# Peptides against a protein of PDB entry 5ZK1, part 47

Target 1, 52 residues: chain A of PDB entry 5ZK1
Amino acid sequence: KREVRLMKNREAARECRRKKKEYVKCLENRVAVLENQNKTLIEELKALKDLY
Target 2, 52 residues: chain A of PDB entry 5ZK1 as posed
Amino acid sequence: KREVRLMKNREAARESRRKKKEYVKCLENRVAVLENQNKTLIEELKALKDLY

## One batch from the design tools (peptide; made by RFdiffusion4, then SolubleMPNN)

Design b2_p26_1_s3 (from b2_p26_1, 23 letters changed)
Fold by OpenDDE base, seed 1:
Structure b2_p26_1_s3 (fold): chain B 52 residues (1-52), chain A 26 residues (1-26)
Amino acid sequence: as target 1 above (52 residues)
Amino acid sequence: SEEEREKEEKEKKLLEELKKRLEALK
């Protein structure tokens, strides 16, 4: 019984580290996309304002 | 281990920074 609990805890700890790494990578990608979109929208708004 | 704690702290700091940048872009 104790060994099975220790094995399950090691597996859960590995899975928690994996999920955390995937979550960080997802946030990095989302921030990069939103920063690029925001930059493009600001450039488009400037170009539209320079025409007015 | 101390190395695992330092890795966890660095990853926590990076996660909080990325969350702040994400909220500032909403």
Scores: peptide ipSAE 0.025, ipTM 0.409, DockQ to the pose 0.032
Fold by OpenDDE base, seed 5:
Structure b2_p26_1_s3 (fold): chain B 52 residues (1-52), chain A 26 residues (1-26)
Amino acid sequence: as target 1 above (52 residues)
Amino acid sequence: SEEEREKEEKEKKLLEELKKRLEALK
């Protein structure tokens, strides 16, 4: 039936949007962690260079 | 000085450790 195909398409589109949102959130969290770690490492590298 | 060479060696070791930490984060 046409209605069952439209329902399945709506469900698949909802699931695709959910998965994309979760993936973006995972990347944003990873970027934020890596940026903070990189800042700390750059500050440690500067502090080491300023000692010599 | 010998003290300056020992300082430079300590710096190099610490810089290498920080580089390894940066590579492990990528």
Scores: peptide ipSAE 0.022, ipTM 0.463, DockQ to the pose 0.051
Fold by OpenDDE base, seed 2:
Structure b2_p26_1_s3 (fold): chain B 52 residues (1-52), chain A 26 residues (1-26)
Amino acid sequence: as target 1 above (52 residues)
Amino acid sequence: SEEEREKEEKEKKLLEELKKRLEALK
């Protein structure tokens, strides 16, 4: 009984670390996309402001 | 001219739209 509980705990800890790594990777990808979109929008806003 | 005012109004509307998109991404 104790060994089976320790095995399940090790599996749950591996899965928790996997999910955390995937979540961080999804956030990093979203940040990179948003930074590029913001850069483009700021450049477009400057180009349009320079037309006045 | 009236055509210049219409261009300025279109550009102003486009700037306002881009500002709204920029704020929606923050």
Scores: peptide ipSAE 0.023, ipTM 0.572, DockQ to the pose 0.052
Fold by OpenDDE base, seed 3:
Structure b2_p26_1_s3 (fold): chain B 52 residues (1-52), chain A 26 residues (1-26)
Amino acid sequence: as target 1 above (52 residues)
Amino acid sequence: SEEEREKEEKEKKLLEELKKRLEALK
């Protein structure tokens, strides 16, 4: 009974670390996409203002 | 020119749409 509880705890700790790493990677990818979209929109807005 | 006014209106509409898209990203 004790060994089974220790194995389940080690598995739960591995899964928690995996989920945290995946969540951070998803946030980093979302930030990079939003930053690139914002940069492009700002450059397009500037180019349109420089025409007038 | 009428053609220059139509270009100006199209570019103003494009600018407004880009501003709406920029605000929707915040």
Scores: peptide ipSAE 0.022, ipTM 0.539, DockQ to the pose 0.054

Design b2_p26_1_s4 (from b2_p26_1, 23 letters changed)
Fold by OpenDDE base, seed 2:
Structure b2_p26_1_s4 (fold): chain B 52 residues (1-52), chain A 26 residues (1-26)
Amino acid sequence: as target 1 above (52 residues)
Amino acid sequence: KEKEKKEEELKKKLEEELKKRLEALK
């Protein structure tokens, strides 16, 4: 009984670390996309302001 | 006047696009 509980806890801890790593990677990708999008919008706003 | 209206319309569109991108951050 004790060994089976320790194995299940090690599995749950591995799964928790995996999910956290995937979540961080998803956030990093989303941040990179939004930074590029905001850069483009700021450049478009400047170009519009320089046109008029 | 007409150029200024076109500028305001284009600024408004860019502000709406910025708002949509900021909402997609929530």
Scores: peptide ipSAE 0.043, ipTM 0.585, DockQ to the pose 0.055
Fold by OpenDDE base, seed 5:
Structure b2_p26_1_s4 (fold): chain B 52 residues (1-52), chain A 26 residues (1-26)
Amino acid sequence: as target 1 above (52 residues)
Amino acid sequence: KEKEKKEEELKKKLEEELKKRLEALK
């Protein structure tokens, strides 16, 4: 009985670390996409303003 | 007249592109 509880806790801790790593990677990818889109929109807004 | 028309057409195209990109971010 004790060994099965320790095994389940070790598995849950591995899964928690995996999910955290995947979540951070998803946020990093989303930030990189939003930063590139924002940069492009700022450059285009500048080009639009330089026409006025 | 012709330069002003080309500038206005370029402004409209750029505004439409900005609008499409802002819609894709939602």
Scores: peptide ipSAE 0.038, ipTM 0.649, DockQ to the pose 0.063
Fold by OpenDDE base, seed 4:
Structure b2_p26_1_s4 (fold): chain B 52 residues (1-52), chain A 26 residues (1-26)
Amino acid sequence: as target 1 above (52 residues)
Amino acid sequence: KEKEKKEEELKKKLEEELKKRLEALK
């Protein structure tokens, strides 16, 4: 039936948008963690450089 | 001095770790 195919397509499109939102949120969290870790390493490298 | 060698070895390790983290952002 055409209506069942249209319903399944709408559900698949909702699921695709949900997965994309979750993936973007995962990347944003990973970027924030790596940026903070890089800041700490730059500060540690600066502190070591300032010992010489 | 032995202290200066250890501090330079630590600096090299941190520089390598920083490079790995910068590569993981690309």
Scores: peptide ipSAE 0.046, ipTM 0.610, DockQ to the pose 0.061
Fold by OpenDDE base, seed 1:
Structure b2_p26_1_s4 (fold): chain B 52 residues (1-52), chain A 26 residues (1-26)
Amino acid sequence: as target 1 above (52 residues)
Amino acid sequence: KEKEKKEEELKKKLEEELKKRLEALK
């Protein structure tokens, strides 16, 4: 019984670390995409303001 | 007049898209 509980706890800790790493990578990719898109929109808005 | 109106409409759309993307970073 004790060894099975320790094995399940080690598996749960591995899965928790995996899910956390995947979540952080998803957020980093989303931030990079949105930052680049916002830079483009700011440049387009500046170019449009400089026409008048 | 018509060109200026179309550019002001485009500016408003880009400002709205910028706001939506800023809110999506929160």
Scores: peptide ipSAE 0.046, ipTM 0.588, DockQ to the pose 0.061

Design b2_p26_3_s2 (from b2_p26_3, 15 letters changed)
Fold by OpenDDE base, seed 1:
Structure b2_p26_3_s2 (fold): chain B 52 residues (1-52), chain A 26 residues (1-26)
Amino acid sequence: as target 1 above (52 residues)
Amino acid sequence: SKKKKIEELLKKQNEALKEALELLSK
């Protein structure tokens, strides 16, 4: 039936959007962790530079 | 010097983080 095909297409499109959103959120979280680690390393290097 | 090499590595990390943020903003 046409209605069942349209329903399955809408479900597939929702699932594709959900998976894309989850992937982007995973990348954002990874970037935030790396940015924090980078800030800490820069601060540690500044503190070491200011002691000498 | 070892210090200059660490600064170069940090610069490369910062540029990679900027590129990653630009890819996420598109």
Scores: peptide ipSAE 0.028, ipTM 0.502, DockQ to the pose 0.093
Fold by OpenDDE base, seed 5:
Structure b2_p26_3_s2 (fold): chain B 52 residues (1-52), chain A 26 residues (1-26)
Amino acid sequence: as target 1 above (52 residues)
Amino acid sequence: SKKKKIEELLKKQNEALKEALELLSK
């Protein structure tokens, strides 16, 4: 039936939007972790340079 | 994705900073 195909397409489009939002949030969290790690490594490098 | 490319750049920067720390620690 045409109506069942249209319903399934609307459900698939909702699920695609949900998965995209979750993937973007995962990438934002990974970027924030790497930015924090970079700051720590830069501070450790400065502390080591100040000993020379 | 722009965010995926930023993540890849930050990973490369982290590895370079770790290598620099290793060189300073002997």
Scores: peptide ipSAE 0.021, ipTM 0.437, DockQ to the pose 0.036
Fold by OpenDDE base, seed 2:
Structure b2_p26_3_s2 (fold): chain B 52 residues (1-52), chain A 26 residues (1-26)
Amino acid sequence: as target 1 above (52 residues)
Amino acid sequence: SKKKKIEELLKKQNEALKEALELLSK
């Protein structure tokens, strides 16, 4: 039936958009964690340089 | 992806900063 094929295509398109949004959100969270770790390591390196 | 490439660059920077911190702590 044509209607069942159109429904399955709409569901597949929604799932593809959901997976893309989740993947981008995962990459955003990982970048934010690495940016925070980078700032902390730069601050620790500055504090060690001030001892010499 | 541009965002994946930014993550790879930040990982390389964090590794270099950890190596520098280890050299200063020895």
Scores: peptide ipSAE 0.025, ipTM 0.474, DockQ to the pose 0.036
Fold by OpenDDE base, seed 3:
Structure b2_p26_3_s2 (fold): chain B 52 residues (1-52), chain A 26 residues (1-26)
Amino acid sequence: as target 1 above (52 residues)
Amino acid sequence: SKKKKIEELLKKQNEALKEALELLSK
């Protein structure tokens, strides 16, 4: 009974580490998308200012 | 999380830049 509980806890800890790594990767990708959108909006604002 | 806070700050900056574009298009 104790060994099965320790095995399940080790498996749960591995799964928690995997899910945390995937979640961080999703946040990194979303930050990169927002940085690119921000760059485009800054370039559009600059182009509009250079017309005046 | 620091990465979540950076995402929230970039979202707020993008909304402010959209509002600025809307003001320049009038």
Scores: peptide ipSAE 0.021, ipTM 0.429, DockQ to the pose 0.036

Design b2_p26_3_s3 (from b2_p26_3, 14 letters changed)
Fold by OpenDDE base, seed 3:
Structure b2_p26_3_s3 (fold): chain B 52 residues (1-52), chain A 26 residues (1-26)
Amino acid sequence: as target 1 above (52 residues)
Amino acid sequence: DKKKKIEELLEKQNEALKKALEELAK
């Protein structure tokens, strides 16, 4: 019984680390998309101001 | 989390820029 609990805990810790790595990657991709959208909106605002 | 806070700041900045574009288009 103790060895099976230790094995399940090691597996749960590996899965927790995997899920954390995937979550961080999703947040990195979302930040990169928002940074690109922000850059485009700043360029559009600049182009509108340079017309007046 | 620092990344979640950066995401929230960029979302707020994009919303502010969208509103500024809407005001310039009136």
Scores: peptide ipSAE 0.023, ipTM 0.450, DockQ to the pose 0.036
Fold by OpenDDE base, seed 5:
Structure b2_p26_3_s3 (fold): chain B 52 residues (1-52), chain A 26 residues (1-26)
Amino acid sequence: as target 1 above (52 residues)
Amino acid sequence: DKKKKIEELLEKQNEALKKALEELAK
């Protein structure tokens, strides 16, 4: 039936938007973790270089 | 796309800094 095809298309479009939002949130969290790790590694590298 | 590219750049920089710390700590 036409109605079942329209329902499935609407569900697929909702799921595509949900997955895209979750993927962007995962990348935002990973970038924030790497930025913090990078700052710590720069500070540690500076402290070690200032001793030699 | 832009966020994925920033992630890849930060990962490369962190690996370079880790290696430099390992070399300086010897």
Scores: peptide ipSAE 0.022, ipTM 0.446, DockQ to the pose 0.036
Fold by OpenDDE base, seed 2:
Order: C-alpha cells, then structure tokens, then sequence
Structure b2_p26_3_s3 (fold): chain B 52 residues (1-52), chain A 26 residues (1-26)
C-alpha cells in the first residue's frame, strides 16, 4: 500500500539525518581535542625555547 | 568534507609540533 511506502521513506529519511548528525558531532569532538592538544604543544614549545 | 579536511590539517600540525618538541628536548 502507498501509506506503508511513505512511512518507510519517512523512517529512512529520519535515520539518514540521525547518522549525519552523529558523524558531524564525532568530527566536532575530534577537532576540539586536536585544537586543545595543538594549544598545549605550542605552549610547551614556547616554554622550552624560553629556557635556552 | 570541510570538517574532515580541518581534522587532517590539525593532525599534521600536531605531528610537526611533537617532532619539533622532541628535537628541542635532545
């Protein structure tokens, strides 16, 4: 029936949007970790250069 | 795409900074 096909398409579209949101959230978390690590490494390099 | 490219650039920068720190600590 047409109604069952429309229901399955709505479910598939919701799942596609969910997966895209999760993937973007994973990349945002990894970028935030790398930005913090980069900041720390720059601060450590400055402190070590200021010792010599 | 853009977020993945930013992640790859930050990973390369962090690896370059780690190597520079290891060289300066010798």
Amino acid sequence: as target 1 above (52 residues)
Amino acid sequence: DKKKKIEELLEKQNEALKKALEELAK
Scores: peptide ipSAE 0.023, ipTM 0.453, DockQ to the pose 0.036
Fold by OpenDDE base, seed 4:
Formats: structure tokens, C-alpha cells, sequence
Structure b2_p26_3_s3 (fold): chain B 52 residues (1-52), chain A 26 residues (1-26)
């Protein structure tokens, strides 16, 4: 039936939007973690350069 | 030795950060 195909398409489109939102959120969290780790490594490098 | 190792870690983190930013821009 046409209605069942339209329902399945709407469900698939909702799932694609959900997955995209989750993926972006995962990447944003990964960027924030990497930026903080990078900041720490830069501070450690400065501290080492000040000791040598 | 320790300085070189931290420089290598920083370069790897910078490259991972760039790749994550590039993937957010798509």
C-alpha cells in the first residue's frame, strides 16, 4: 500500500536526522576534548622549554 | 627525548583536531 511506503519513508527520514544529530554531537564533543588535550600539551611544552 | 615525544604527541593531536573540524564542516 502507498500509505505504508510513505510511513516507512518518514520513519527513515526521522532516523537519518537523529543519526546526523548524534554524529555532529559526537564530533563536537571530540573537538572539545582534543582542544583541551592540545592546550595541556602546549602548556607542558612551554614548561619544558622554560626548564631547558 | 621527552621534548621530542611531546612535540610528536602535539602534532598527532593537532592532526586529529583538524580532521574532526574538517568533518564538522561537511
Amino acid sequence: as target 1 above (52 residues)
Amino acid sequence: DKKKKIEELLEKQNEALKKALEELAK
Scores: peptide ipSAE 0.031, ipTM 0.494, DockQ to the pose 0.110

## One batch from the design tools (peptide; made by RFdiffusion4, then SolubleMPNN; from b2_p27_6, 19 letters changed)

Design b2_p27_6_s4
Fold by OpenDDE base, seed 3:
Structure b2_p27_6_s4 (fold): chain B 52 residues (1-52), chain A 27 residues (1-27)
Amino acid sequence: as target 1 above (52 residues)
Amino acid sequence: SFEEELLKLQEEQLKTREEEKKLLELL
């Protein structure tokens, strides 16, 4: 009985660390998309401003 | 799933980088 509880706790701790790593990776990728979109929009706004 | 959302975000990131490159080639 004790060993099965320790195995389940180790599995739950591995799954918690996995989910946290995936969440951070999702945030990092979302930040990189938003930074690239903002850069493109700033360059487009600059190009429009240089026409007038 | 979370994996499918992550894949879509990676595809969007690739597309945005390709659009950025095309814009930089015009400047």
Scores: peptide ipSAE 0.025, ipTM 0.396, DockQ to the pose 0.106
Fold by OpenDDE base, seed 5:
Structure b2_p27_6_s4 (fold): chain B 52 residues (1-52), chain A 27 residues (1-27)
Amino acid sequence: as target 1 above (52 residues)
Amino acid sequence: SFEEELLKLQEEQLKTREEEKKLLELL
């Protein structure tokens, strides 16, 4: 029946939005880690330059 | 999960920064 197909489509659209939100959160966490690593490497490079 | 691995790596990087700050305060 048409109603059962519309219900399944609404459920699939909710699941697609959930998966997209999880993927974006994973990318945001990866960016935060890489920005933290980059700042640490810059601080280490400054400390090495201040010793010479 | 990949999110849990990223959280662990972020916690490790925060600890490394706290250790680096303590080392710089001793110089």
Scores: peptide ipSAE 0.028, ipTM 0.366, DockQ to the pose 0.162
Fold by OpenDDE base, seed 2:
Formats: sequence, C-alpha cells, structure tokens
Structure b2_p27_6_s4 (fold): chain B 52 residues (1-52), chain A 27 residues (1-27)
Amino acid sequence: as target 1 above (52 residues)
Amino acid sequence: SFEEELLKLQEEQLKTREEEKKLLELL
C-alpha cells in the first residue's frame, strides 16, 4: 500500500536526521575538547616561559 | 558505541577544564 511506503519513508527520514544531529554533537564535543587542550598547552608554555 | 564515545569525550572535557583551573591557580 502507498500509505505504508510513506510511513516507512517518514521513519527513515526521522532516523537520518537523528543520526546527523548525533554526528554533529560528536564533532562539537571533540572541537571543545581540542580547544580546551590547546588552551591548557598554551598556558603551560607561558607558565614555563615566565619561570625562565 | 556512539554513546560510550560521547561519555569518554565528556570525561576528557572535565579533566582538561580541571587541569586548566589548576594552572590558572598557579599564575
């Protein structure tokens, strides 16, 4: 039936949007980790330079 | 799983913020 195909397409489109949102959230979290690590390393390098 | 990877990244974010805070307390 056409209705069952339209329902399955709506479900597949919802799942595709969910997976894309999760992937973007993973990238945003990874960027925030790398930015914090980079900030810490720059501050450590400044602290070491101010000791010498 | 993807959820386990997100949890690990969140734990790493907390550690890096705690390290940053300790370093700022030394400056």
Scores: peptide ipSAE 0.027, ipTM 0.403, DockQ to the pose 0.114
Fold by OpenDDE base, seed 1:
Structure b2_p27_6_s4 (fold): chain B 52 residues (1-52), chain A 27 residues (1-27)
Amino acid sequence: as target 1 above (52 residues)
Amino acid sequence: SFEEELLKLQEEQLKTREEEKKLLELL
């Protein structure tokens, strides 16, 4: 039936949007960690330069 | 989950930065 195909498409579209949102959130968290690590390494390099 | 591991790593990196900052303020 046409209605069953439309329901399955709506469910698949909801699941696709959910997975995309979770993936973006994982990328945002990874960027925040890497930006923090990069800032720490730059501060350490600056401190080493200020000692010499 | 991978998200929970990233959150834990982010919290650890924030603590490390605060400790490093305190060490640099003592030099």
Scores: peptide ipSAE 0.033, ipTM 0.385, DockQ to the pose 0.140

## One batch from the design tools (peptide; made by RFdiffusion4, then SolubleMPNN)

Design b2_p28_2_s2 (from b2_p28_2, 12 letters changed)
Fold by OpenDDE base, seed 4:
Structure b2_p28_2_s2 (fold): chain B 52 residues (1-52), chain A 28 residues (1-28)
Amino acid sequence: as target 1 above (52 residues)
Amino acid sequence: LEKKNKLLEEVLEAEGEEILEKYKEYLE
């Protein structure tokens, strides 16, 4: 029936939006970790430079 | 690189919050 096809399309569209939201959250977490690691490495490099 | 590629495959196949758990496992 046409209604069943429309229901399945709505479900697929909800799932695509969910997966996209979680992928973005994964990227945001990756960026936060890399930014923190980069900050730490820059601070360590500055501390090493201050010794010389 | 292999660990990263495996993570990408798991992210494509994962449903729900499993995407975030797989990402945590990659960071460990």
Scores: peptide ipSAE 0.019, ipTM 0.438, DockQ to the pose 0.114
Fold by OpenDDE base, seed 5:
Structure b2_p28_2_s2 (fold): chain B 52 residues (1-52), chain A 28 residues (1-28)
Amino acid sequence: as target 1 above (52 residues)
Amino acid sequence: LEKKNKLLEEVLEAEGEEILEKYKEYLE
């Protein structure tokens, strides 16, 4: 009985660490996309400002 | 401690799934 509870807790703790890693990767990808979009918009604004 | 850890795991799982869903909607 105790060993089965310890195994289930170890499995749950592994799953939480996996999901946390997936969440961090999702945030990193979102930050990279937003940073690239922001850079493009800043470059477009600079190009427009240099025309006038 | 085991009950508290299980509850924290369930909360972390729910928050992670909701954020992954919002991220999919943002990529569409």
Scores: peptide ipSAE 0.022, ipTM 0.406, DockQ to the pose 0.128
Fold by OpenDDE base, seed 1:
Structure b2_p28_2_s2 (fold): chain B 52 residues (1-52), chain A 28 residues (1-28)
Amino acid sequence: as target 1 above (52 residues)
Amino acid sequence: LEKKNKLLEEVLEAEGEEILEKYKEYLE
């Protein structure tokens, strides 16, 4: 039936949007962690250079 | 990747506040 195909398409589209949103969120979280780690390492390198 | 490697080289050679300025320029 046409209605069953339309329902399956809507479900697939919802799942695709969900997966994309989760993937973007994981990337954003990873970027934030890496930026913070890099900032800390740069500050530590600066502090070490200031000791000598 | 090349930009990141260049930044790391510049951070190794940089002194004081210049290290933090180069990092900001990379994030822009």
Scores: peptide ipSAE 0.017, ipTM 0.424, DockQ to the pose 0.018
Fold by OpenDDE base, seed 2:
Structure b2_p28_2_s2 (fold): chain B 52 residues (1-52), chain A 28 residues (1-28)
Amino acid sequence: as target 1 above (52 residues)
Amino acid sequence: LEKKNKLLEEVLEAEGEEILEKYKEYLE
């Protein structure tokens, strides 16, 4: 039936949007963690270099 | 944060070059 195909397509489109939003959020969280780690490592390396 | 990290890297590199020069002088 045409209606069943349209319903399944709408459900698939909702699921694709949900998965995309979750993926972007995962990337944003990973970037924030890496940026914070990089900042900390740079500060630690600077503090170590300032001792010599 | 990215701009700040880049600036810290540039400062760290400059300090590193000075330390490497001092280390070379120490080995002479």
Scores: peptide ipSAE 0.021, ipTM 0.409, DockQ to the pose 0.011

Design b2_p28_2_s3 (from b2_p28_2, 13 letters changed)
Fold by OpenDDE base, seed 1:
Structure b2_p28_2_s3 (fold): chain B 52 residues (1-52), chain A 28 residues (1-28)
Amino acid sequence: as target 1 above (52 residues)
Amino acid sequence: LDKKNELLEKVLKAKGEEILKKYKELEK
């Protein structure tokens, strides 16, 4: 009984670490997308301003 | 103006494609 509980705890801890890594990767990708969108909008605004 | 607009369109297109690739990565 104790060994089975320790095994399940180790499995749960591995899964928690995996989920945390995936969540961080998702946030990093979202930040990269937003940064690229922001750069695009800044370039559009600059180009529009440079028309005048 | 035409040359500037052409350059802008090329830059915006390239950045749009990069953004779309990153969105596809988020959906996986």
Scores: peptide ipSAE 0.030, ipTM 0.510, DockQ to the pose 0.014
Fold by OpenDDE base, seed 5:
Structure b2_p28_2_s3 (fold): chain B 52 residues (1-52), chain A 28 residues (1-28)
Amino acid sequence: as target 1 above (52 residues)
Amino acid sequence: LDKKNELLEKVLKAKGEEILKKYKELEK
């Protein structure tokens, strides 16, 4: 039936949007982690420089 | 100065380990 195909298409479109949102959130979290790692490494380098 | 640096190293190591755990959780 046409209605069943339209329902499946709407469900697939919702799932696609959900997956995209989850992917963006994963990237944002990964960027935040890398920024914190970079800050830590810069602080370590500054601490080492202050030792010498 | 040496004691201060040892403390800073411990703090940085602990922060690094926390960040690494969060990173590994996001990679899964």
Scores: peptide ipSAE 0.026, ipTM 0.523, DockQ to the pose 0.014
Fold by OpenDDE base, seed 2:
Structure b2_p28_2_s3 (fold): chain B 52 residues (1-52), chain A 28 residues (1-28)
Amino acid sequence: as target 1 above (52 residues)
Amino acid sequence: LDKKNELLEKVLKAKGEEILKKYKELEK
């Protein structure tokens, strides 16, 4: 009984670490996209201002 | 460019007038 509980706890801990890693990766990707969009919008605004 | 230049000219003119007023006040 004790060994089975320890095995399940080790599995749960591995799954929690996996989920956390996936969440961080998702946030990193979202930040990269938003930074690129912001750069593009700044460049477009600059180009528009240079026309006036 | 023309609109930007007009804005810059207005700002420069206003600053010039402010400087001239301060200069005249200091001369008295």
Scores: peptide ipSAE 0.034, ipTM 0.323, DockQ to the pose 0.006; fails the geometry check
Fold by OpenDDE base, seed 4:
Structure b2_p28_2_s3 (fold): chain B 52 residues (1-52), chain A 28 residues (1-28)
Amino acid sequence: as target 1 above (52 residues)
Amino acid sequence: LDKKNELLEKVLKAKGEEILKKYKELEK
């Protein structure tokens, strides 16, 4: 009984670490895309502002 | 020219706020 509980806890901890890693990776990718879009929009607006 | 620059700044600010809202939605 004790060994089975320890095994289940180790499996749950591995799954929690996996889910956290996937979530962070998804956020990092989305952040990178939005940061690039923001930089592009700022640069376009600066370019337009510099033309006038 | 100054009025045009003010308009561009308003558009920039509005687009920036929209992007920031999307960031906050992803963090939830």
Scores: peptide ipSAE 0.025, ipTM 0.523, DockQ to the pose 0.016

Design b2_p28_2_s4 (from b2_p28_2, 13 letters changed)
Fold by OpenDDE base, seed 1:
Structure b2_p28_2_s4 (fold): chain B 52 residues (1-52), chain A 28 residues (1-28)
Amino acid sequence: as target 1 above (52 residues)
Amino acid sequence: LDKKNELLERVLKAEGEEILREYEKLEK
């Protein structure tokens, strides 16, 4: 009984770590896209202000 | 991207609840 419980706990802990890593990677990609879009919009606003 | 993040949040929540249910069974 104890060995089977320790095996299941190790499997669940590995899966939890894997999914947490995938979630963090998805958030990092979203942040990178939003930062790039924000930089582009700021540059466009600066270019528009430089015309006046 | 938003739909992908929502899917990952649902999967992470469901797995967290499964781990919690397994933990409660192991304390017994």
Scores: peptide ipSAE 0.061, ipTM 0.504, DockQ to the pose 0.058
Fold by OpenDDE base, seed 2:
Structure b2_p28_2_s4 (fold): chain B 52 residues (1-52), chain A 28 residues (1-28)
Amino acid sequence: as target 1 above (52 residues)
Amino acid sequence: LDKKNELLERVLKAEGEEILREYEKLEK
């Protein structure tokens, strides 16, 4: 019984670490996209303001 | 991206709760 519980806990902990890594990667990608879009929009707004 | 992150968050929560349940069983 104890060995089976320890095995299941190790498996669950491995899966959680895997999923956590995937989640963080998805957040990092979303942040990078939003930062790039925001930078582009700021540059476009600056260029438009410099015309007036 | 939002749907994917929402899915991953739900999975992480469910797996975290499973680990906690197994931890509590190991302490008893």
Scores: peptide ipSAE 0.075, ipTM 0.530, DockQ to the pose 0.092
Fold by OpenDDE base, seed 5:
Structure b2_p28_2_s4 (fold): chain B 52 residues (1-52), chain A 28 residues (1-28)
Amino acid sequence: as target 1 above (52 residues)
Amino acid sequence: LDKKNELLERVLKAEGEEILREYEKLEK
């Protein structure tokens, strides 16, 4: 009985770590997209400011 | 992207609560 509970806990902990890695990767991709969009908008704003 | 992150947060929360419940059962 105790060994089965320890095995299930180790399986749940491995799955949680896998899901955490997937979540972090999703956040990293979102940050990269937002940083690129922000950089583009700053460059466009600078180009417009240099024209006026 | 927001919908995907929201889904992953719900899954991580549910798995974290399950691990916590199993930990509390092992301490009893």
Scores: peptide ipSAE 0.068, ipTM 0.516, DockQ to the pose 0.065
Fold by OpenDDE base, seed 4:
Structure b2_p28_2_s4 (fold): chain B 52 residues (1-52), chain A 28 residues (1-28)
Amino acid sequence: as target 1 above (52 residues)
Amino acid sequence: LDKKNELLERVLKAEGEEILREYEKLEK
């Protein structure tokens, strides 16, 4: 009985670590896209300000 | 991207709750 509980806990912990890694990767990709968009918008705003 | 993050958040939460339930069973 104890060994089966320890096995299930180890499996759940492995899966949680896997999903956490996937979640972090998704957030990193989202941050990279948003940072690039924000950089572009800031550069466009600077270029517009330099015209006036 | 938002839908993917929402899906991953739901999965991570459900698995976290499962780990917590199994931890509480191991303490008994």
Scores: peptide ipSAE 0.073, ipTM 0.521, DockQ to the pose 0.087

